Peptides against a protein of PDB entry 4PN1. Designs and how they scored, part 32

Target 1, 261 residues: chain A of PDB entry 4PN1
Amino acid sequence: KIEMNFLNKPIVPDTTKVISNFLTHYLITEPVEHVEIEAKLGTLIDLETQNRFEFPVMNETILNPEFNLRTRFESDMTASEHKYLNEFLNQAFRDSQKPGRLPFAYKHTKQVDLFYETEDNSRDKIRVSKNQSDNQVLACVKKRRVADLFLYCPNDAFDIRISISDELPVSMPSGNQQPSLTRLKDRVGYVHQEIKIDLTKTTQNDPVYDTTERHELEVEFGNIADLRDRAQKAKDGMEAPLFRRVQLFMDNVRILRREHS

## One batch from the design tools (peptide; made by RFdiffusion4, then SolubleMPNN)

Design b1_p11_6_s1 (from b1_p11_6, 4 letters changed)
Fold by OpenDDE base, seed 3:
Structure b1_p11_6_s1 (fold): chain B 261 residues (1-261), chain A 11 residues (1-11)
Amino acid sequence: as target 1 above (261 residues)
Amino acid sequence: MIDLSLVYKPP
């Protein structure tokens, strides 16, 4: 007979605890009403060197937000990396359709995001998302970035930014307003166990700057209500359900950040 | 049959 450890009880990785606490804060303690929680793959760039950030650690580590490390996070990857991940996820999708597995769902969406300035000149813009095919409005929101948690992943292809955002539904801008920015998004979304994995190719036309294309991969909690419930239970002393959900989320992230062309 | 892929611009 083998036991897990000398207590014969599961142990929660410290990363899971830290992330769980981070999420609990914005789910329960200071609740964000229309919360979006996502992890983006990208690269922590050292502003001093303009290279990938180097920290004296040997594995995945959560950076302390109390420290200004003079970094920026680039939530972008090469087209090759993005294509590889697309192929990887396609294969994962196919494999999940086999008997005995929980299947992926997927959705391919092409949308246009129109950004409008707010009347109060707030930094937050109103985003109107429309389906490219029929111009139907998919969403009209004001997105506010609430908090970020950065994971430095020296052994992997990508670093991670976990973001808490508030996506406040708002009324459509007046018909006389022109968008300040337009983004075309080609998105393939994969959903497994209510964890959403999105590959997004974004094209932005700037009248002043050249057309920019971004390739992003994001992992999102697809069931916020469940997550909030788990977080509440955690606050009430039952942490296991939250830890399990966060672990699932992070394992998916870890799989993806290790994959590259 | 099912398009699971993003559309990439040709180089």
Scores: peptide ipSAE 0.040, ipTM 0.726, DockQ to the pose 0.015
Fold by OpenDDE base, seed 2:
Structure b1_p11_6_s1 (fold): chain B 261 residues (1-261), chain A 11 residues (1-11)
Amino acid sequence: as target 1 above (261 residues)
Amino acid sequence: MIDLSLVYKPP
């Protein structure tokens, strides 16, 4: 008989524990009410060299937020990289439709995001999202970035930023207010086991700068209520459900960040 | 037809 280890019990990777604890803090300990939890693929840039950050580690490493590593995170990729990931996910979608698999769901959306200054001149802008085709309001929120956790991935194409945000629903801006910024988003969303994977092309017109296009891939927890429940159980001493969910999330992220164009 | 592809500018 083969056993998995000398205890014959599952062991949880340290990365899973660290991320789980991070999530638990903002789900339970200091709960964010309208929490969004997403991972973005990108690159950790060393502010001193303006190149990809180099750290003396050989594998996926969660950076300690207590240390200022003098980095910035660029949540962007080339069009070719983005196209490759689109094709990759399309194939994954097709494969998941086969008998015996759990199928992907998909949604292709084109929206415009309108950003408005708040009356209190807070740093947080109101974002109104509308469908491009019929101008239907999809959301009106004030998004606040709460916390970030960075993963340096020296063996992969991308580094990872896990972000916790508060997306507070707010009233529509006054009809007399003009948006300070508009962004066009073309997004293909994939959902598998309540994990959302979004490929987004964002076009922004700047009056001073040329039109900029951004290519992003994000992975999001699609069922926050379930995640919060799991986190509560973890606080109560039952960690396994949370660990399993975080492991699933991270495995999906790991698959994506390893892909090369 | 399932629309799963984003439109990219030609290189």
Scores: peptide ipSAE 0.165, ipTM 0.788, DockQ to the pose 0.015
Fold by OpenDDE base, seed 4:
Structure b1_p11_6_s1 (fold): chain B 261 residues (1-261), chain A 11 residues (1-11)
Amino acid sequence: as target 1 above (261 residues)
Amino acid sequence: MIDLSLVYKPP
């Protein structure tokens, strides 16, 4: 008989604990009402060199937010990388449809995001999302970035930003307001075990700057209510359910960021 | 422009 360790009990990686605590704070301690929790694949850029930051570690490392490392996070990738991930996820989708597997769900959405300035001159803009085909309003929200947690991943193609956001539903802007920015989003969403993986191509037309495209991959917790429940249990002393959910989330992220390594 | 869609290539 093989045992897991000398206690014969599962052990929780430190990364899982740190992330779980981070999430618990914004789910329970200082709860964000309309919380969105996502991980974006991207690159930590050294502001001095404008190259990928080099941190003196050899594996996945959560960066301490208390330290200013003089970095920025670029939540973008090349079209070729994005295409590769699309193909990879398509294959994963197909494989998951086989007997004995839990299937992916799939949704392709093309939407227009219209951004409006707020009356209070807040940095946050109101985003109205509409379906490109029929112009139906999908959402009208004011998204506020609450907190970030950065993971440096030296062995992988991408670094990770985990973000806590508040997506506050708001009323539609007045009819006399013009959008300050318009973005076209072509999004493919994959859902597996309530973890959502989104590939998004964003096109932005700027009158001054030529049309720019961004290619993003996001991993999101699809069931916030469940996650909050797990976080509450963790706060009450039962941490295992939360740890398992965070582990699942992170394993999916780890798979995706390794595809080019 | 990349194709953001489910692509299936039959064998």
Scores: peptide ipSAE 0.032, ipTM 0.704, DockQ to the pose 0.014
Fold by OpenDDE base, seed 1:
Structure b1_p11_6_s1 (fold): chain B 261 residues (1-261), chain A 11 residues (1-11)
Amino acid sequence: as target 1 above (261 residues)
Amino acid sequence: MIDLSLVYKPP
C-alpha cells in the first residue's frame, strides 16, 4: 500500500493558489462587472538590454507586482513560432475528435477593430469591432486593463502575462467621428472544456507609423459565470473547484509555452 | 505566410 503523501490527500501547487487568489480578488472581492481573463504568451524583456530578462530562478515563477523589475512584456512572437503553434493546435484539434476524447471546437474569424477617442479625452479608447465580410458590428466596448500577473518561465519558449480587463459595453461613437486607429484581426479560435485558445494575426494601420503586424497567442476563460461561482465557493472555504479550474487553465498554457520549432 | 486555418487530413 502506498499513499500520495503523509496526509494521504491531494496537495495544490503554490502557483495554482497564487493565481486562484489573484482571480478571486477581481471576481469576488473587488468584482469587475464585465471581466475578461486571459493569458498571453510572450517575453519579459529587460528594459536595459532589450533581451529576455534573466531572473535568478530555475522554474515557473510568478513575479511580485510590488517590485519594479525594469521589465516590459512583449506579447508578440515570430511568424514562424505562430505558424508552428497553429500547426500544433490543428493536430491537437484532430486528435481530440477521436473516440474517447473531449473534442475541440474551432472558429475562424476575421474582424476589424476601429478605435475612437473619447470626448472626455480618456486614455481608454472606444473599440468598435466589425466582421470583415459583412461589416456587422460585433461589439462596441471601452476596455480597461485592471491588473496583470506575470509569470517568468525560464525553461520554456515563452513567458506569460495573465490579465484582468473590464470590457464595458458603450454606445457607438458619433457618425462624424473618425477612428484614430484601425486593426485587422485574423483569428483562429480553439475551445476545449470552455478554455479558449486564440491565434491572432493583427495588422495595424497607423496614420503616423508604418503598417505593423503582430502575432499573438492568448488563452482565455470561456465561462466567466462558472469561474465566478467557483471563486465564490473558494471565498467561502471550498477551494477545490477553483483550484481544479485554474490548474486546467494553466496546464493548457504550460503546454503551449513549451512548444517551439 | 501564416495559414490561419484548420487543415484536415483526409481519413
Scores: peptide ipSAE 0.031, ipTM 0.682, DockQ to the pose 0.013

Design b1_p11_6_s2 (from b1_p11_6, 3 letters changed)
Fold by OpenDDE base, seed 5:
Structure b1_p11_6_s2 (fold): chain B 261 residues (1-261), chain A 11 residues (1-11)
Amino acid sequence: as target 1 above (261 residues)
Amino acid sequence: SIDLSLVYKPP
């Protein structure tokens, strides 16, 4: 008989604990009311070199937010990389439809995001999302970025930004207001075990700059209520449910960031 | 048919 370790019990990786604590803070300790929690694939760029950041570590590392590492995060990838991930996820979707598996669900949405300035001159813009086909309003929100946690992943194609955001539902802008910015989004969303994976192509027409396309991949917790419940249990001394959920989330992120064309 | 494909410009 073989045992896992000298205690013969599972042990939780420190990364899981750190992320769990980060999430618990914004779910329970200083709760964000309309919280969105997502991980984006991208690249940590060294502001001095304008190349990918280099840190003297050999594996996935959560960067301490208390230290200014003079980096920026680029939540973008090439069209080729994005296409590869689309194909990869499509295959994963197909494989999940087989007997004995938990199936993916999917949704393909083409939407237009209209950004409006707020009447109170707030830095936060109102985003109205409409379906491109029927012009139905999908959402009207004011999104505020609350916190970020960066993972440097030297062995993978992408680094990771985990973001806590507050998406406050707000009333529609007045009919007299013109959008300051318009973005076209083509999004394929995959859902597996209430983890959402979104591939998004964003087209933006800038009057100064040529039309730019962005290619993004994001992983989101699809059941915030459940996550909040798990976080509360963790605060009450039962950490295992939260750790398991965070582990699932991070494993999905890890799978995706390792894939590249 | 399952619509899971994003449209990419040919390389």
Scores: peptide ipSAE 0.275, ipTM 0.842, DockQ to the pose 0.015
Fold by OpenDDE base, seed 4:
Structure b1_p11_6_s2 (fold): chain B 261 residues (1-261), chain A 11 residues (1-11)
Amino acid sequence: as target 1 above (261 residues)
Amino acid sequence: SIDLSLVYKPP
């Protein structure tokens, strides 16, 4: 018989603990009411070189937010990469439909996002999302980015940004207001064990610049209430449920960031 | 552009 270690007990990776603590802060300590927690695939760009930043590490590492690393995060990928991930997820979907597996669910949505300035002229805009087919209002929210946690992944195609956002439902803008920005979104969402994986193609028309397309992949906690409950338990000394959920989330992220064409 | 639509193939 073999044992896991000299204690014969599972050990929680430090990454899991750090992320769990990060989430707990914004779930429990300073709770965000309408919290969205997502990880986006992208690239940490060195502001000096405009290339992918190179850190003196050899594996996945969470960057300390206390340090100004002179980086920006580009939450984008090539169309080819995005297509590959779509195909990959489609295959994963198919495989999950087999007996003995937990199945994926999916949803394909085409929407238009209209952004409106707020009365306070804050950076946070009101987003009205409408279905492209029938112009039905899907949501009207003011999204505020609360915090970010960056993971540098030197061995993978993508780095990761985990973001805490507050999506506050708000009233529709006045009929006299014109949107400052319009984005078309084509989104395929996959859900497995309440972890949401979204592939989104965003098209933005600029009167001055050519039409720009963005290709994004995000992984989101689909059950915030459960996550908050787990975080509360963690604060109360029972960390295992939270760790397990975060581990699941991160494992899915890790799978995705390793895939490339 | 890429097709984001789910492609389903029987197992």
Scores: peptide ipSAE 0.266, ipTM 0.750, DockQ to the pose 0.014
Fold by OpenDDE base, seed 3:
Formats: sequence, structure tokens, C-alpha cells
Structure b1_p11_6_s2 (fold): chain B 261 residues (1-261), chain A 11 residues (1-11)
Amino acid sequence: as target 1 above (261 residues)
Amino acid sequence: SIDLSLVYKPP
């Protein structure tokens, strides 16, 4: 007979605990009302070297936010990498349709995001999202970035930024306002066990600057209510449900960040 | 048919 360890009980990796605590803080302790929790694949860039950040660690490591590492996070990837991930996820989708598996759901959306300055000139912009096909308003929100948690992943193609955001529904900007920024988003979204994986091609048209294109992959918790419930249970002393959910989320992230063209 | 592919510009 084989046992898991000398206690014969599951042990939770520190990464799971740290992330769980991070999430619990913004779900329960200082709750964000309209919280969005996502992980983006990208690259930590050392501002001093302008190369990928190098930290004296040999595996996935959550960076301590208390330390200014003089880094920036590039949430972009090459078209080739993005295409590879698209193909990879498409295959995963197909495989999940087989008997005995939990199937992916999918949604392909094309939307335009119009960004407007707020009346108070806050750093946060109002984002109006419209469907490109019928120009219907999908959402009008003011998104505030609340917190970030960075994972340095030296063995993988990508580093990770986990972000807590507050997406506050707001009234439409006045008809006299012009958008300061327009983003065209072509997005394929995959949902598996209420974890959402989005591949997004974003074209940004700036009236002053040249058009830029970005290729992004994000992983999002698709059921915030459930996550909040799990976080509450964790605060009440039952951490296992939260840990399991975070583990699922992170395993999906880990799968994706290991893939490269 | 299922539309799961993004369009990428040729290199």
C-alpha cells in the first residue's frame, strides 16, 4: 500500500496557499464588489536590462509585492505563440468533447471597446464594449486595477500576472464625448469547469500613435460567487475547497504557460 | 461549424 506522505494526507503547495490568501483578501477581507480575477500570460521585464527578469530561483515563484523589483509586465506574446496556443486550445476543446470528459464550452466574440475619460479625470477610464456585428452595447464599466500578483516562471515560456480588478458598472458617457482610445477585440473564449480561458487579439487605434496589435491569453475565474463562498469557508477554517479551486485554476495556467511554438 | 480559430496575418 502506498500513502501520500507520512501523514497520509494531502499537502497544499505554498503557491496555492499564497494565491488563496491573496484572493481571500479581496474577496472577503476587503471585498471588491464587482471583482474580476484573471491571470495573464506574459513576460516580466527587468527595467534595468530590458530583458526578461532573472531572479535567483529555479521554479515558479510568486514575487513579493513589497519589493520593488523594477520590472514591468508585458502581457503580450508573438503571433506565432498566440497561434500555437489557439491550436492547442482547439485540440483541447475537441478532446474534451469525447465521452467521459467534461466538455469545453466556447464563444467567439468580436467586440469594440471604447475608452472614455471620466469627468473627474481619474486614471480609470470608462469602457464601453460593443458587439462589432450589431453595435449593441455589451457593457459600460469603469475598471479599476486593485492588485497584482506576479509569478516568475523561469522554466516556462511565460510569466504570470494575477490581477484583481473592480469592474464597476457606470452610466454611458455623454453623447458629446469622444473616445480617447478604441480597441478592437477578437476573442475566442473557452470555458472548462467554470474556468474561462480567453485568447484575444487586440487592435488598438490611437489617434496620435500608430495602431498596435496585441496577442493575449488570460485565464479567469468564471464563477466568482462560488469562489467567494469558498474563500469565506476558508476564513471560517475550511480551506480545502478554496485550495482545490485555486489549484484547478493554477493548473490550467501552468498548462498554458508551458506551451510555446 | 465551430469557429474556434483566430485569424493571424501571414508572416
Scores: peptide ipSAE 0.233, ipTM 0.833, DockQ to the pose 0.015
Fold by OpenDDE base, seed 1:
Structure b1_p11_6_s2 (fold): chain B 261 residues (1-261), chain A 11 residues (1-11)
Amino acid sequence: as target 1 above (261 residues)
Amino acid sequence: SIDLSLVYKPP
């Protein structure tokens, strides 16, 4: 007979615990009402060298937010990398349709995001999202970034930013107000076990810097109610359900960040 | 260019 360890019980990776605690704080302790939780693939850039940050660690490491490491996070990748990930996810989708698997769902969306200044000149702009085809309003929100958690991943193609955001639904701007910024988003979304994986190409017209294109991959918790329930149970002493969900989320992130062309 | 679509369409 083989046992897992000397306790013969599953052990939870420390990364899972740290992330779980981070999520629990903003789900339960200081709850964000309209919470969005996502991980973006990107690169931690050393502000001094403008190259990828080099930290003296050998594996996936959650950076302590209390320390200023003089870094920035670039949530962008090359078109080639983005294409590779698209192909990879398409293959994963196909494989998941086979008997005995849980299938991916897929959705392709094209939207326009219109950003409006608030009357109080607050930092947070109102974002009106519309479908590109019929101009139907999809959402009107004021998004606030609440917290970030950064993972340095020296062995992988990408580093990770996990973000907590508050997406507050707000009324539409006045009809005479003009948008300060317009972004076109072309997004393909893959959903597996209520984890959303989105590849997004964003086009922005800037009068000063001309048209810029950004390529992003994000992984999002698709069932916040379930996650909040799990977090509450964790606060009540039953951590396993939350740990399992976070582990699933992070495993998907880990798969993606290892992929490169 | 990036193909922002699913190449495979299920039946």
Scores: peptide ipSAE 0.037, ipTM 0.723, DockQ to the pose 0.014

Design b1_p11_6_s3 (from b1_p11_6 with K6L T9K)
Fold by OpenDDE base, seed 4:
Formats: C-alpha cells, structure tokens, sequence
Structure b1_p11_6_s3 (fold): chain B 261 residues (1-261), chain A 11 residues (1-11)
C-alpha cells in the first residue's frame, strides 16, 4: 500500500492556505456582500524596465502585498495567445463531453458595457451591461476593487492576479446621462464544476487613441454561496472543504497559465 | 482581431 506521507493524511500546500485565508477574510471576516472573486492571467511588469518582473524565486510565489515591488499588472495577452487558449479550451470542452467525465458548459456572449459617472463623484463608475443583439439589460452595477493578490509564476506564460471585487447592484443612470465610456465585449465562457473560465475580447473606441483591443482570460468562482459556506466552516475549524475548493480553482489556473503557442 | 473558435454543438 502506498501512503500519501508519513502521516498518511492529505497535506495542504502553503499557497492554498494563504489564498484560503485571503478569501476567508473577504467572505467572512470583513464580508463583501456582492463579492466577485476572479483570477486574471497577465504579466507583472517591472516599472523600471517595463519588462516582465523578475523575482528571485523558482516557482509560483504569492507576493506579499505589504511590499511595494514597483510593479504593475497587465491583464492582457496577445491575440495569438488568446486564440491558442481558445483552441485549448475548446478541446478541453470536447474531451469533457466524453462518457465518465464531468462536462463543460459553454456560452458565447456579446455585450456592450456602458460606463457612467456617479453622482457622488466616486471613482467607481456605474456599468450598464447590455446584450448586443437585443439591447437587453444584463446588469447595472458599481464595481469596486476591494483587494488583490498577485502570484508570480516564473515558469509559466502568465502571472496571476486574484481579485476581490464588490459588484453592487445600482439603479440605472438617468435617461439624460451619457456614457463616458463604451466597451464591446465578445466573451466565450466555459464552466466546469462551477468554476468559470472566460476569454474576453474587449474593443474600446477612443477618440484619441482610435480603437483598442484587449484580450483577457479570467477564472472565477461560479458559486459564491458555496464558497462562503466553505469559508465559514473554515472559520469554525473545518478547513478541508475550503482548501479543496481553492485547490481546484488554482489547479485550473495553473493549467491555463502554462499554455502558450 | 482574434478569430474565435466556437465549440461545436450537435443539432
């Protein structure tokens, strides 16, 4: 018989613990009511060199937010990389439809996001999302970034930003108010075990900079209620369910960030 | 512009 270790019990990686604690804080300790939790693939850029940051570590490392590393995170990739990931996920989808597997769900969405200034002069804008085809309102929210956790991944194509956001539902802006910004989003979404993987092409028309495109991949916890329950259990001394869910999430992220054309 | 590859869905 092969045992897992000398205790013959599962061991939780430190990364899982740190992330779990991070999530627990904003789920339970200082709870965000309308929480969104996502990981974006991108690049940590060294502000001094404008190249990818190089940290003296050899594997996936959570960066301590208490230290200013003079970096910025670019949540973008090339069209080629984005296309490759799309093809990769399509194949993963197909494979998951086979007998004995848990299937992916797939959705293609085209929406327009209209951003409006708030009356209270908050930096947070109101975002009205509409379906491009029928102009149906999908959401009207004010999104606030609450916290970020960065993972430097020297062996992979991408670094990771895990973000906690508050998506507060708000009333529609007044009919006479004009949007300050309009973005077109072409999104393909893959859902597996309630983890959402979205590839998004964003097109923004700027009067000065012409049309710009951004290509993003995000991984999101699709069942916040379940995650919150797991976090509560963790606070109550039963950490295993939360750790398992975080591990699943991170394994999906790890798969994706390793892929490159 | 990205060339989206859609998942094939049987009829």
Amino acid sequence: as target 1 above (261 residues)
Amino acid sequence: SIDWSLVYKPP
Scores: peptide ipSAE 0.021, ipTM 0.482, DockQ to the pose 0.013
Fold by OpenDDE base, seed 1:
Structure b1_p11_6_s3 (fold): chain B 261 residues (1-261), chain A 11 residues (1-11)
Amino acid sequence: as target 1 above (261 residues)
Amino acid sequence: SIDWSLVYKPP
């Protein structure tokens, strides 16, 4: 008979603990009311070299937010990479429909995001999201970025930014206001075990800089209430449920960031 | 106008 370790008990990876603590803080300790928690695939860029950041580590590493590493995060990827991930996820979807598996759900949406300036704070914009086909309002929110956690992944195609945001529902802008910015989003969404994986193609027309296109992959916790419950239990000394959920989330992220064309 | 010809494929 073999045992998993000398205690014969599961052990939690340090990455899971750190992320769990990060989430617990913004779910429970300093709770964000309308919290969105997502991971984006991208690249940590060295501001000095404008190349991918190089840190003297050999594996997935959470960067300490207290240190200024002179980096920026680029959440954009190439169209080719985005296409590859789409094909990969499509295959994963198909495989999940087989007997004995938990199936993916799939949704394709096209929306337009209209951004409006606020009189009270120039930094906070109101985002009105509409369905592109029928102009139905999907959401009207003020999004506030609360915190970021960056993972440097030297062995993978992408680095990761985990973001905590507050999406505050707000009233529609006055009819006299014109949007300062318009973004078109073509999104394919996959949901597996309440974890959302979105591939989004964003097109933005800028009168000065012409049309820009961005390709993003996002992984989001789809059940915040459950996650908050797990985080509360963790604060109360029962960490296992939270650890399991974070581990699941991160494993999905890890799968995706390892894939490349 | 936006070219949506490169819409992503459903499963």
Scores: peptide ipSAE 0.016, ipTM 0.355, DockQ to the pose 0.014
Fold by OpenDDE base, seed 5:
Structure b1_p11_6_s3 (fold): chain B 261 residues (1-261), chain A 11 residues (1-11)
Amino acid sequence: as target 1 above (261 residues)
Amino acid sequence: SIDWSLVYKPP
């Protein structure tokens, strides 16, 4: 007979608790109304060395936001890494279609994002997203970054930024306004158990820096209502549902950040 | 750059 531990009860990793508390804060305590919660793969760069950040830890570590570690986060990867992840996710999709598995959903989207300055010259720009094929408006929002939580992952190819954002729906800009910036997005999206995984190639035409491409992978909570419900239950003393959902999310992130070409 | 046309896409 085997037991889980000397209490013979489940134990929750501290990482799960910390992230759960972070999410609960912006879901329940100081709730963001139109919240988006995503993790991006990237690299913590040491501003002094311009190399990947080095911290005296040996595994996945949530960085304390109260400390200035003199870092920036680069949410980009090489084209080859991005391609590898695409192939990896395609294989995962195929495998999930097998009997006894929960299947992925898949969607390929090509869109153009048009950024407009606000009349009040606010810092936040209006983003109009249109489908490239038929020019249909997909969204018109003002996105505000609310909070970030960084995970340093010394044993993996990527570090992680978990971001809380507020995506406020707004009215379309006036027809006489010109966009200040245009971005083309080629996105392949995978959804498994309401966790969204997006690979996005972004092309931006910059008059100064010429055409630049960015390759991003993001993991997003696809059911915010459910997550908010779980967070509320956690505040009420029932933490297990939230912990399970956060664990699922983080396990998916952990899988992805370990994969590289 | 990634050429998406060369990447297998599930049905």
Scores: peptide ipSAE 0.036, ipTM 0.540, DockQ to the pose 0.014
Fold by OpenDDE base, seed 2:
Structure b1_p11_6_s3 (fold): chain B 261 residues (1-261), chain A 11 residues (1-11)
Amino acid sequence: as target 1 above (261 residues)
Amino acid sequence: SIDWSLVYKPP
């Protein structure tokens, strides 16, 4: 007979607790109404060296947001890395279709995002998302970035930014208004146990840099209502459901950030 | 090349 530990009870890692608290704050304490919670793979760059940030830690570490570490986060990867992850996820999808497994869902989407200035010239632009094939409006939102939590991952190919955003539905811009920015998005999406994994190629025209392409991988909580319920329970003293959900999310993130060509 | 980190900054 084997036991988990000397208490024979599950133990929760600090990473899970910290992230859970972070989420609880913006789900319950200062609730974001139309919350989006996602993790992006990328690189923490030291502003002084312009290289990947180096911190004296040996494993996954949540950076304390109270400290200015003079970093920026680049949510990008090479085309080859992106291709590798696509192939990896395709294989994972196939494997999940086997008997005894919970299957992935898959969706390939091509959309255009049109950004419009607001009447009040606010920092946050209105984003209209349309399907490229038929120009059907998918969404019209004003997205506000609320908070970021950074994970430095010295042993893996990528660092992580967990972001909380408010995606406020808004009315369509007037028909005579021109977009200030247009982005083309080619996205392949995978969903497993209500965790969304998106590989996105974004094409954007820039007056200075001409046409640029960005390759992103995002992991998102697919069921916010459930997550909010779990967070409320956590506030009420029952933390286990939230911890389990956060653990699942982070395990998926950990799998992905370790994979590279 | 473009610094994508500058495209959008949180408050």
Scores: peptide ipSAE 0.018, ipTM 0.488, DockQ to the pose 0.031

